# Ledger of designs, part 72: peptides against a protein of PDB entry 3J47

Target 1, 121 residues: chain A of PDB entry 3J47
Amino acid sequence: IRLTNQLKSLKGLQSKLKDVVEYLDKVINKELPINHTILGKLQDVFNLLPNLGTPDDDEIDVENHDRINISNNLQKALTVKTNDELMVIYISNLVRSIIAFDDLIENKIQNKKIQEQRVKD
Target 2, 26 residues: chain B of PDB entry 3J47
Amino acid sequence: NAQYHLLVKQGDGLLTKLQKYGAAVR

## One batch from the design tools (peptide; made by RFdiffusion4, then SolubleMPNN)

Design b2_p19_4_s3 (from b2_p19_4, 9 letters changed)
Fold by OpenDDE base, seed 5:
Structure b2_p19_4_s3 (fold): chain B 121 residues (1-121), chain C 26 residues (1-26), chain A 19 residues (1-19)
Amino acid sequence: as target 1 above (121 residues)
Amino acid sequence: as target 2 above (26 residues)
Amino acid sequence: DMDELLKKMNELRDKINSL
């Protein structure tokens, strides 16, 4: 029960995350109007990401455009890396859960065979 | 990306089989 | 890590198919 619920919740999260990405792509492509409420919630999620690139407050005057692009590339690379790591962890936990469930089924089958043998003796 | 989707699809297939076996052993 | 996980997943598939 707990494991099936965790899997269902994770599949639900994955579906919802996919829907958010698809929505963002449609907004970027100007196929849909920007919903400020959705954008604000997404911005809050991104603000919970570790702020990778506060330059120390002592250099006023290097072209904001190139540093923003480098920071965005680093944040994108780290987001991709973090997504890949979370994905590996997820699959590892899924497989471990499958193994544990297989062993539980096998143990239950063995216990049933032992009970059937005891009734025949 | 493609390898991941394949791995997820295979995992979902195994889980579905395990659910069927768990129901048959109940 | 990923290849070892795929291998374990295939071993489980084979074990489940043998039951």
Scores: peptide ipSAE 0.313, ipTM 0.850, DockQ to the pose 0.066
Fold by OpenDDE base, seed 3:
Structure b2_p19_4_s3 (fold): chain B 121 residues (1-121), chain C 26 residues (1-26), chain A 19 residues (1-19)
Amino acid sequence: as target 1 above (121 residues)
Amino acid sequence: as target 2 above (26 residues)
Amino acid sequence: DMDELLKKMNELRDKINSL
């Protein structure tokens, strides 16, 4: 139950994220007008993402373009890292669920064998 | 990516076998 | 972590195949 709910929630998030990307691509390609309400909510989501693009306050004159690229690369790298970590956790929980189910099957077989032996005695 | 898809595919194969076995022991 | 997980999945596959 818990794992299935987590997988459903993750799939729902993935679908919504895909819809957002498809919308942004259509806006970039000028196929659709910018919906300011959707864009505002997306900006709020991006602002709630940890500001991984605050460079530590060490003054170095890097043009605003390189700061945006570094911030996007760091945010992408941390998104990939977080996805990989969540993936390891998901597969670990899957394996644990499979082990627990295997042990349950073995216990059921043993209980059947014990019951069959008691009927023969 | 590729190692992940392989790991997921192996996990799904194992889960499917376990489900079949659980149904046969039922 | 990923290699250990792959190992556990293989061990579990072998256990299920032995049943």
Scores: peptide ipSAE 0.323, ipTM 0.862, DockQ to the pose 0.062
Fold by OpenDDE base, seed 4:
Structure b2_p19_4_s3 (fold): chain B 121 residues (1-121), chain C 26 residues (1-26), chain A 19 residues (1-19)
Amino acid sequence: as target 1 above (121 residues)
Amino acid sequence: as target 2 above (26 residues)
Amino acid sequence: DMDELLKKMNELRDKINSL
C-alpha cells in the first residue's frame, strides 16, 4: 500500500511536469497565449529553488554573463543531485517493500502448510 | 542514466513477479 | 549505497526465483 501510493504520487508528479513542459513549448512556439496565472505559479516554483550563486552585491562590473552561467550550472547541478537522491530513496523504499512482501508471502505459505498438516493428522 | 534505467527495469520486473506470486498464494 | 541496493535487489530476485 505505502509503496503503491508513493509510485502513484511520483507518476502523477512526472505527468504534471511533462504537461508543464509541453505547455511551455507551446508558449515558446507561440501556439498558445501566455497564461499569466500558470506562469506566475511556475515562477513561484522557480523562486523556491535555492538561489545558489547570488554574487555578494559588492562587485558591480561588466562580466555578468559568465557569473549567470556559473549560477545556472550550480542550480542545475543541485537539481540533478536532488533528483538522484530522491531516486535512490525511492528505489530503496521499493526494494524494502518488495522484501516485506516476499516475507509476507513466505509466512502465508508456511501457515497454509501448517493447516494442511493439521488436516492430515 | 543507462544504469538507472536498467535498475528501474529490473525492479519493475521483480515487482511484477512478486504480484503474480502474491495472487497465486491467495 | 546504490551498489549495495543493487546487490540486495539481486539477492531478493534469487530468493523469489527459488520459491
Scores: peptide ipSAE 0.336, ipTM 0.862, DockQ to the pose 0.061
Fold by OpenDDE base, seed 1:
Structure b2_p19_4_s3 (fold): chain B 121 residues (1-121), chain C 26 residues (1-26), chain A 19 residues (1-19)
Amino acid sequence: as target 1 above (121 residues)
Amino acid sequence: as target 2 above (26 residues)
Amino acid sequence: DMDELLKKMNELRDKINSL
């Protein structure tokens, strides 16, 4: 029961993630209009990532407009890389859950075979 | 990206088979 | 490693196909 529910939840998350990627690809390819609600939720997911690099509050000076754009692009690239790494970890956990569920099914099949043999004797 | 999508697709296929066997063992 | 994960997935596929 618990493993089956974890596998179902994980499959549901994987399906949703696939739907988001497919949607983003269709938007990039101009096949579909940008849905601001999906983009907003993706932005919220990116904003919930710990801000790796608040520069300390001590240099408000007006020459940094190009540095802010480079830092935002680097943070975005690091966030994409971190998302890819988190995605790999997620699949690794999915596969481990599948293995554990396969072993559970095998154990149940063996237990049923043992019970059927005991009823025939 | 591409290797990752292949891994996801294979994992979903395994999960679907595993769900069928889990239902047959109930 | 991704390759070890792929190998475990293939082993599971074979095990499930043998049931």
Scores: peptide ipSAE 0.345, ipTM 0.855, DockQ to the pose 0.070

Design b2_p19_4_s4 (from b2_p19_4, 9 letters changed)
Fold by OpenDDE base, seed 3:
Formats: sequence, structure tokens, C-alpha cells
Structure b2_p19_4_s4 (fold): chain B 121 residues (1-121), chain C 26 residues (1-26), chain A 19 residues (1-19)
Amino acid sequence: as target 1 above (121 residues)
Amino acid sequence: as target 2 above (26 residues)
Amino acid sequence: ELDSLISQMNELQQKIHSL
């Protein structure tokens, strides 16, 4: 139950993220007008994300292209690291569930053997 | 990526065996 | 942590093969 709910929530988040990316691509390509309400909610999500390098408005001079690439690389590296950590947690929970199921199977086998022995006595 | 896919494949193999065993013990 | 998880998965795989 708990794992199924986590997987469902993660799938829902993944679908929503995909819809957001597809929307942003359409806006960038000028295929759709900027919806200010969606943009405001996206800005709120980005503001709740740990500051993934909004360039402080105070360094507008010439070094910005390498800093933007470094900030994008740092953001990507942090996203990859977070994904890897979440993946390790997912696999850990999977393995724990499998161990618990193995123990349940072993207990059922032992109980069956005990019942068969009691019928022979 | 490759190590991750290997780990997922091993986990899926284990789950499949466990499901077969659980069905045989029923 | 990841190495410990891989080890636990391998141990579980061995247990399931012995059943």
C-alpha cells in the first residue's frame, strides 16, 4: 500500500513536470501566448526550489555567459544528484519489501510442513 | 545510467522470482 | 549506502534461489 501510493504520487509528479516542460517549449516557440496565471504558479515553484541561480541583477557585465553556463551546470548536477538519491531510496524500499515477502513465504512453508506433520501423527 | 539499469533489472528479476514462489506456496 | 543496498539485494537473490 505505502509503496504503491509513493509510486502513484511520483508518476503524477512526472506527468505534471512533462506537461510543464511541453507548455514552456510552446511558449518559447511562440506557439502559445504566455498565460500569466500559469507563469505565476511556475515562478512560485521556482522560488520554492533552492535558488538555482537567478543571476543577481547587480552583475550585468560580460562574464555572465560563463556564469549562466556554470549555474545551469550546477542546477543540472544538483538535479541529477537528487534524482540519484531518490533512486537509491526507491531501490532500498523495493529490497526491503522483497525481504519482507521472502520472510512471509518462508513462514507459510514452515506452517504447511508443521500441519502436514500433525496429520501424519 | 548503465549501472542503474542493471540494478533495476536485477530487482525486477528478484521480484518475478518472488512472485512465482509466492504463487507456488498458495 | 548504495553498496549496502546492492549487497542486500544480492543476499535476497541467493535466498530466493535456495527456496
Scores: peptide ipSAE 0.350, ipTM 0.870, DockQ to the pose 0.058
Fold by OpenDDE base, seed 1:
Structure b2_p19_4_s4 (fold): chain B 121 residues (1-121), chain C 26 residues (1-26), chain A 19 residues (1-19)
Amino acid sequence: as target 1 above (121 residues)
Amino acid sequence: as target 2 above (26 residues)
Amino acid sequence: ELDSLISQMNELQQKIHSL
């Protein structure tokens, strides 16, 4: 029961993640408009990342357009890294759930074989 | 991205096979 | 860690295919 619920939750998360990726691909390919709600949740995840791009006060000088692009690229790279790490954790949990389910099936097979042997004796 | 999608697809395929097997053992 | 996890997933796939 507990393992089946964890596996169902993990499948639900995988399906949602697939839908997000498919949506992002369609947006990148200009096939669909950006969903502001999905973007808002992704943006909330990014806003929980340390804002590597608050310029501390005092130089409003027009030459910093390249620094803003570098900061956005660094934030994007950190975002991709964090997403990759979260994906690795997710896959790790998926594989552990699959292994635990395999062990449960094997235990059931062994119990069935033991019962069949006891009926033959 | 592509390696991740491949790994997720393999995991989902394995999960589906495990579910079928678990249903046959019941 | 990721390579070890991929290896465990492949081993489990082989075990399920042999059943």
Scores: peptide ipSAE 0.366, ipTM 0.865, DockQ to the pose 0.068
Fold by OpenDDE base, seed 4:
Structure b2_p19_4_s4 (fold): chain B 121 residues (1-121), chain C 26 residues (1-26), chain A 19 residues (1-19)
Amino acid sequence: as target 1 above (121 residues)
Amino acid sequence: as target 2 above (26 residues)
Amino acid sequence: ELDSLISQMNELQQKIHSL
């Protein structure tokens, strides 16, 4: 039950992410008008992503372009790290549930064997 | 990406076998 | 950790195949 619900939730999230990407591609290709409500919600999701590294630039005039690239690389690296961590947690939960199902199946087989022995006595 | 897809495919294969086995033990 | 988890998954797959 718990793992089936987690797998269903993850599949639902993956499907929804795919729908968002497909929608964004259609908007980029000018096939659909920009829906401001969907864009606002996406912008809120992106704003909830940690603002990774604006160094406190109150004091050095060195090329805004390279610092934006470093910040974008850090944001990408942390997004990848978070995705990898979530993947490891997902696989760990999957394996634990598979083990629990194996134990349940073995327990059912043993219970059937005990019942068959009791009917022969 | 490719290793991730392989691992997910192996997990799905194992889950499918477990479902078949759990149905046969009913 | 990930390699240990893959190993556990492989052992479980072998156990299920032997049943």
Scores: peptide ipSAE 0.360, ipTM 0.869, DockQ to the pose 0.063
Fold by OpenDDE base, seed 5:
Structure b2_p19_4_s4 (fold): chain B 121 residues (1-121), chain C 26 residues (1-26), chain A 19 residues (1-19)
Amino acid sequence: as target 1 above (121 residues)
Amino acid sequence: as target 2 above (26 residues)
Amino acid sequence: ELDSLISQMNELQQKIHSL
């Protein structure tokens, strides 16, 4: 039950993320008007990501475009890395749960065999 | 991405078999 | 770690197939 619910939640999250990507692609392609409410929520999600690009306040140089791209690339790279790590943890917990369930099934089979032997004696 | 989807699919298959087996042992 | 987990999953798949 718990594992099945986690898998359903993960599949639901994946579906929602796909819908967000499809929406963003349509907005980029100008097929849909920019929905400020959706963009605001996406910005909130990205703002909850650690700001990986505050250089210390001491160099006023007006090439803001490349630094924003580098900061966005680092944030993307760390988001991907974090997603991969969370994925590995999830799979690890899944496999451990499967092994524990296999052992429970085997124990139940052994107990059933022992009871069947005791009834024949 | 593709390797991940394959691994998730294998895990789902294993869970399904395990559920069937657990139901047969009841 | 991931390779070890894949190996454990494969071993479990083999056990379940033999039952």
Scores: peptide ipSAE 0.349, ipTM 0.861, DockQ to the pose 0.068

Design b2_p19_5_s1
Fold by OpenDDE base, seed 1:
Structure b2_p19_5_s1 (fold): chain B 121 residues (1-121), chain C 26 residues (1-26), chain A 19 residues (1-19)
Amino acid sequence: as target 1 above (121 residues)
Amino acid sequence: as target 2 above (26 residues)
Amino acid sequence: DELLKLMDQLLQKVHDLLS
């Protein structure tokens, strides 16, 4: 039962990670705005991940040590991958903000030039 | 982790500068 | 002009972060 639940959780996480990557690609391509609700839920999932790998303390069998190490390494790798994804989202938002700001500045410069021309005429 | 935090810190600094500039243009 | 310079600096920082 526990192993089946862990495998199901891992498959669910893998599916969610794929969805996040697909979302990130759309965000990079400026096709979709960042959904902060999705990001918040992802962060919550990741904050819970460290606790999902702690087996209850009761069975000290030596054969589990290698499995625990593999699980911890996978969890660490998943955490790193998630941090990279969040970083890409953050950078994409920054780039969008900069572009929007550039457009605002250009519009203000143009408006100023138009006003100066009207005063000179 | 450390590289991520550094990048986030740099990005926040950039965003703050952008916000200050945007406020000065208004 | 100062605003444009600040934007260029910001863009350069973003570029450096992406590199």
Scores: peptide ipSAE 0.309, ipTM 0.862, DockQ to the pose 0.076; fails the geometry check
Fold by OpenDDE base, seed 2:
Structure b2_p19_5_s1 (fold): chain B 121 residues (1-121), chain C 26 residues (1-26), chain A 19 residues (1-19)
Amino acid sequence: as target 1 above (121 residues)
Amino acid sequence: as target 2 above (26 residues)
Amino acid sequence: DELLKLMDQLLQKVHDLLS
């Protein structure tokens, strides 16, 4: 039950992230107007992300295009890191569930042995 | 990407097996 | 016994995923 609920929650998160990406793609393609409320919430999410690299203030002269590419690369790196972290959490929960199941099996085997011994006495 | 999808698929397979065993133990 | 065997197989698969 708990593991199934975690998988369902992860699948729900994945679906929601996909919806956000699809929305952003539609905004980029000018198919939808920029929703300031969604943009504000997205900005809040990005502000809660650890400051990935203040570009060292030293080179003022990188044209606006390079800043956008650096931001996209940073966002991609963040997305990959977040996916890796979620994957590690998923595997860890899976392993914990397997261990808990192994303990349950062992406890059932022991209980069965105790009952069989009580019937022989 | 491919390795991630493979890992997720294998994990789902393990979960399905775990659920079947949990049902057989009940 | 079959359940233990299946748990061992599951543990082996988890090990293979972690390696």
Scores: peptide ipSAE 0.302, ipTM 0.855, DockQ to the pose 0.162
Fold by OpenDDE base, seed 5:
Structure b2_p19_5_s1 (fold): chain B 121 residues (1-121), chain C 26 residues (1-26), chain A 19 residues (1-19)
Amino acid sequence: as target 1 above (121 residues)
Amino acid sequence: as target 2 above (26 residues)
Amino acid sequence: DELLKLMDQLLQKVHDLLS
């Protein structure tokens, strides 16, 4: 029962991750704005992922162990992929924030120069 | 994982510097 | 001048993060 729920949760996570990737591609392409709720849900998924990977060490047949290892490897691969995507989004947002800040600074410098010139005239 | 956390930490450091500068420009 | 220096440092750090 727990393993089936973990597999369903992983499949649900994979589907959500795919939806997030598609959303992120649209955001990167400037087709849609960034949805902070999706980022928050992804962070929650990451925080819950370590708890999804502990099979109770009880009597799981060797065939289930191989499937669990494959599922864990797939989960790890999906986690890495998701981490990379989140990293790209984070960097993209950081760069946008820096550019906006640079523009703000330049505008402030220009305004200061204009004010200094007006005081000299 | 470690590289990701390092990158996030560096990005947070940049954001903090950005915030300090924004406060100084006010 | 200090502001410009801080901007340059931020840009350099961004560049380092993107590299």
Scores: peptide ipSAE 0.289, ipTM 0.855, DockQ to the pose 0.082; fails the geometry check
Fold by OpenDDE base, seed 3:
Structure b2_p19_5_s1 (fold): chain B 121 residues (1-121), chain C 26 residues (1-26), chain A 19 residues (1-19)
Amino acid sequence: as target 1 above (121 residues)
Amino acid sequence: as target 2 above (26 residues)
Amino acid sequence: DELLKLMDQLLQKVHDLLS
């Protein structure tokens, strides 16, 4: 039950993240106007993300075009890092589940042995 | 992207097996 | 026995995911 609920929540989060990405792509492509409410919520989500280190304060006056590419690269790097973190969390939960199943199996084996011994006595 | 999708697919496969196992242990 | 085999396969897949 608990694990199934966590999986459902994670799937729901994944779906929402996909919808956000699709929305952002449409906004970037100027197919849709920027929705300030969605953008604000997205900014809140990004602000809740651990401060991925500002690239070092090298004040290099690189022209406006590089800032967009750097912003896209940073956003992409942020997305990749977030995906990696989510992946690590997912794997960790899988490992915990496996351990819990191993313990359950061992308990069942032990219980069976105890029952078989009681029938022989 | 491709590595991520592969990893997710493998994880889902593992999770499905784990669920089947948990149902059999009940 | 089948359950143990499934767990071993699961562990191996988790290991492959971690590697």
Scores: peptide ipSAE 0.284, ipTM 0.854, DockQ to the pose 0.187; fails the geometry check

Design b2_p19_5_s2
Fold by OpenDDE base, seed 5:
Structure b2_p19_5_s2 (fold): chain B 121 residues (1-121), chain C 26 residues (1-26), chain A 19 residues (1-19)
Amino acid sequence: as target 1 above (121 residues)
Amino acid sequence: as target 2 above (26 residues)
Amino acid sequence: DSLLKLSEELLKKVHELLS
């Protein structure tokens, strides 16, 4: 039962990661805004992943150990992939924030220059 | 994980520099 | 000019992080 739930959770995570990738591609292509709710849910999944990967060691037959290792390796690979995707989202948000801030600073400089010119006139 | 944390740390450093610049222009 | 330089440096660092 626990292993089946872990596999279902992992498959669910994989499906959600795919959805996030598709969403990221749309955001990169400027088709959609970043959905913070999806990011929050992914972070929650990541925070729960370490808790899902600890099999209670006591009764697991060797055949289950290989499947668990494969599942853990897949989970680890999916975790790395998800981390990379989250990193791309984070960097894209940083770049947008930097651009917006640069534009704000330029506008402030222009406004200051206009005000200084008005005081001289 | 370590590479992700390094990237986040570098991004935060950039944001901090940007904030300092914005404060200096005020 | 100092802002432009700082923004350029930030963009370069972001680009380095993305590469």
Scores: peptide ipSAE 0.343, ipTM 0.870, DockQ to the pose 0.075; fails the geometry check
Fold by OpenDDE base, seed 3:
Formats: structure tokens, sequence, C-alpha cells
Structure b2_p19_5_s2 (fold): chain B 121 residues (1-121), chain C 26 residues (1-26), chain A 19 residues (1-19)
């Protein structure tokens, strides 16, 4: 039962990670703004995943130890992958903020030049 | 990790440059 | 303009790391 629940949770996480990658691609292409709800759901999944591995470590026979280590390694790898995806979202937001600020500065410089020209005329 | 930190550092450098330009335009 | 180009390059590098 526990191994089946772990496998189901991993499959669910894999599906959610795929959805996040697709969302990130849309965000990179400027088609959609960052959805905080998706980020919140990912964080919730990551907070739950360590808790799914911890309750069973005290009762597990030596033969299950290798399978648990493989499952834990996969879970760790998935956690690292999601952390990397969250980091990419953060950098993408930073870049968007930089671009927006650059455009604002340029617009302000242009407006100032127009005002200076009007004062000279 | 190293590539990510480099990217973050470059982004921070760009943000700092934009802040300097914003202050000069005020 | 140079800052915008650099920001776009950073975005491309981030995209490459996600791929």
Amino acid sequence: as target 1 above (121 residues)
Amino acid sequence: as target 2 above (26 residues)
Amino acid sequence: DSLLKLSEELLKKVHELLS
C-alpha cells in the first residue's frame, strides 16, 4: 500500500511538473503572466513529498531499503528539478521587471527632451 | 548551481545599472 | 538599448537551462 501511494504521488508530481514546464514556456513567450496559484500548488506538493517518505523509515525491512533509497533519490531529483524551475520563474520575473524599468526610463528621457525643446522654442 | 549563480549575478548587475539610470533621470 | 539586449540574452540562457 505505501509503495503504491509513493508511486502515485510521484506520478502526480511528474504530471504537475510537466504542467509547470508548459506554463513556464508560455511565460517565457510572454503569452501569460506568472500564475501565483500554480507556484503555490507546487510548493504544497514539495512540502508534502518529504512527509510521504518519512513515516515509513522506522518499520521498513532491509529488502525495501534499496527501493526506498531509489524512491528517495528520485524524489530528491524531482525536488531539485522543481527548485530549478522556480528559480527560472524568479529570473524571468526579474528580467521582465528590468525590461519594464528600462522602457520607463527611456520614456522619461524622451519626455524630458521634448520639454527642453519646447522651452527653447 | 554555478551557471545559475552567474545568471543571478548578471541580472543583479543589470538591475543596479537601471537603478543608476533611474536616479540620473529624476 | 544595450541593457534591453542583455536582459533578453539572460532570458534565453534561463530558457536553455529549463530545456
Scores: peptide ipSAE 0.373, ipTM 0.875, DockQ to the pose 0.066
Fold by OpenDDE base, seed 1:
Structure b2_p19_5_s2 (fold): chain B 121 residues (1-121), chain C 26 residues (1-26), chain A 19 residues (1-19)
Amino acid sequence: as target 1 above (121 residues)
Amino acid sequence: as target 2 above (26 residues)
Amino acid sequence: DSLLKLSEELLKKVHELLS
């Protein structure tokens, strides 16, 4: 039962990670803004990841030690991968904000020049 | 984790600089 | 022009962080 739940959770996480990657690609391509709901769900998944590796205390069979280490390493690797994805999203948002700000400033400068020309005429 | 936090911190710093510049142009 | 330059510098820093 626990192994099946872990596998299901891992598959769910993998699917979500795929969705995040697809979203990130759209964000990089400037097609969509960052969806905060997706980010929140990802954060929730990360907060749950440490709990996925806690074996219930009772069946410490020695043969599971290698499997536990592999699971922990996989969780760590997944955490790193998701952090990288979140980083890309954050950077993409930052770049968009910079571009929007630049355009705003340029528009203000142009408007000011137009007003100055009208006052001289 | 540490690298991510560093990146976020740097990005926030850049955003702050941009905001200050925008306020100065207003 | 100064804002554009600042934005470019920011972009470069972001690129460095991604590298």
Scores: peptide ipSAE 0.375, ipTM 0.876, DockQ to the pose 0.114; fails the geometry check
Fold by OpenDDE base, seed 2:
Structure b2_p19_5_s2 (fold): chain B 121 residues (1-121), chain C 26 residues (1-26), chain A 19 residues (1-19)
Amino acid sequence: as target 1 above (121 residues)
Amino acid sequence: as target 2 above (26 residues)
Amino acid sequence: DSLLKLSEELLKKVHELLS
């Protein structure tokens, strides 16, 4: 039961990561703004991932050990993928913030020039 | 990983430049 | 203007990494 739940959770995480990637592609194409709710949910899943790797101590059948190792490897792979997605989201947000800040600076410069012209008139 | 770190570094550099311009415009 | 262009180029590189 627990192993199946772990696998289901991992599949869910993979699906969510795919959705985040697709969203990021749209964001890069300037089609959509960043969804902070998706980022928050992804962070929550990431914080829960270490708890998904706790083996139930009891029935160490040799077949369970291989499945646990596969599950741990998959969890590690998904953790890495999640981290990469978070990094991409962070970079995308950073770039957007930079662009927005540049526009604000330009607007401020223009407003200052307009004000200086009004004082001369 | 290395490409992401490089990209983050470039973004931070751009942010720093923007901050300097923002301070100069104040 | 140069900073904006650089930021746009950075965004394009991010896109290439996601593709």
Scores: peptide ipSAE 0.381, ipTM 0.874, DockQ to the pose 0.063

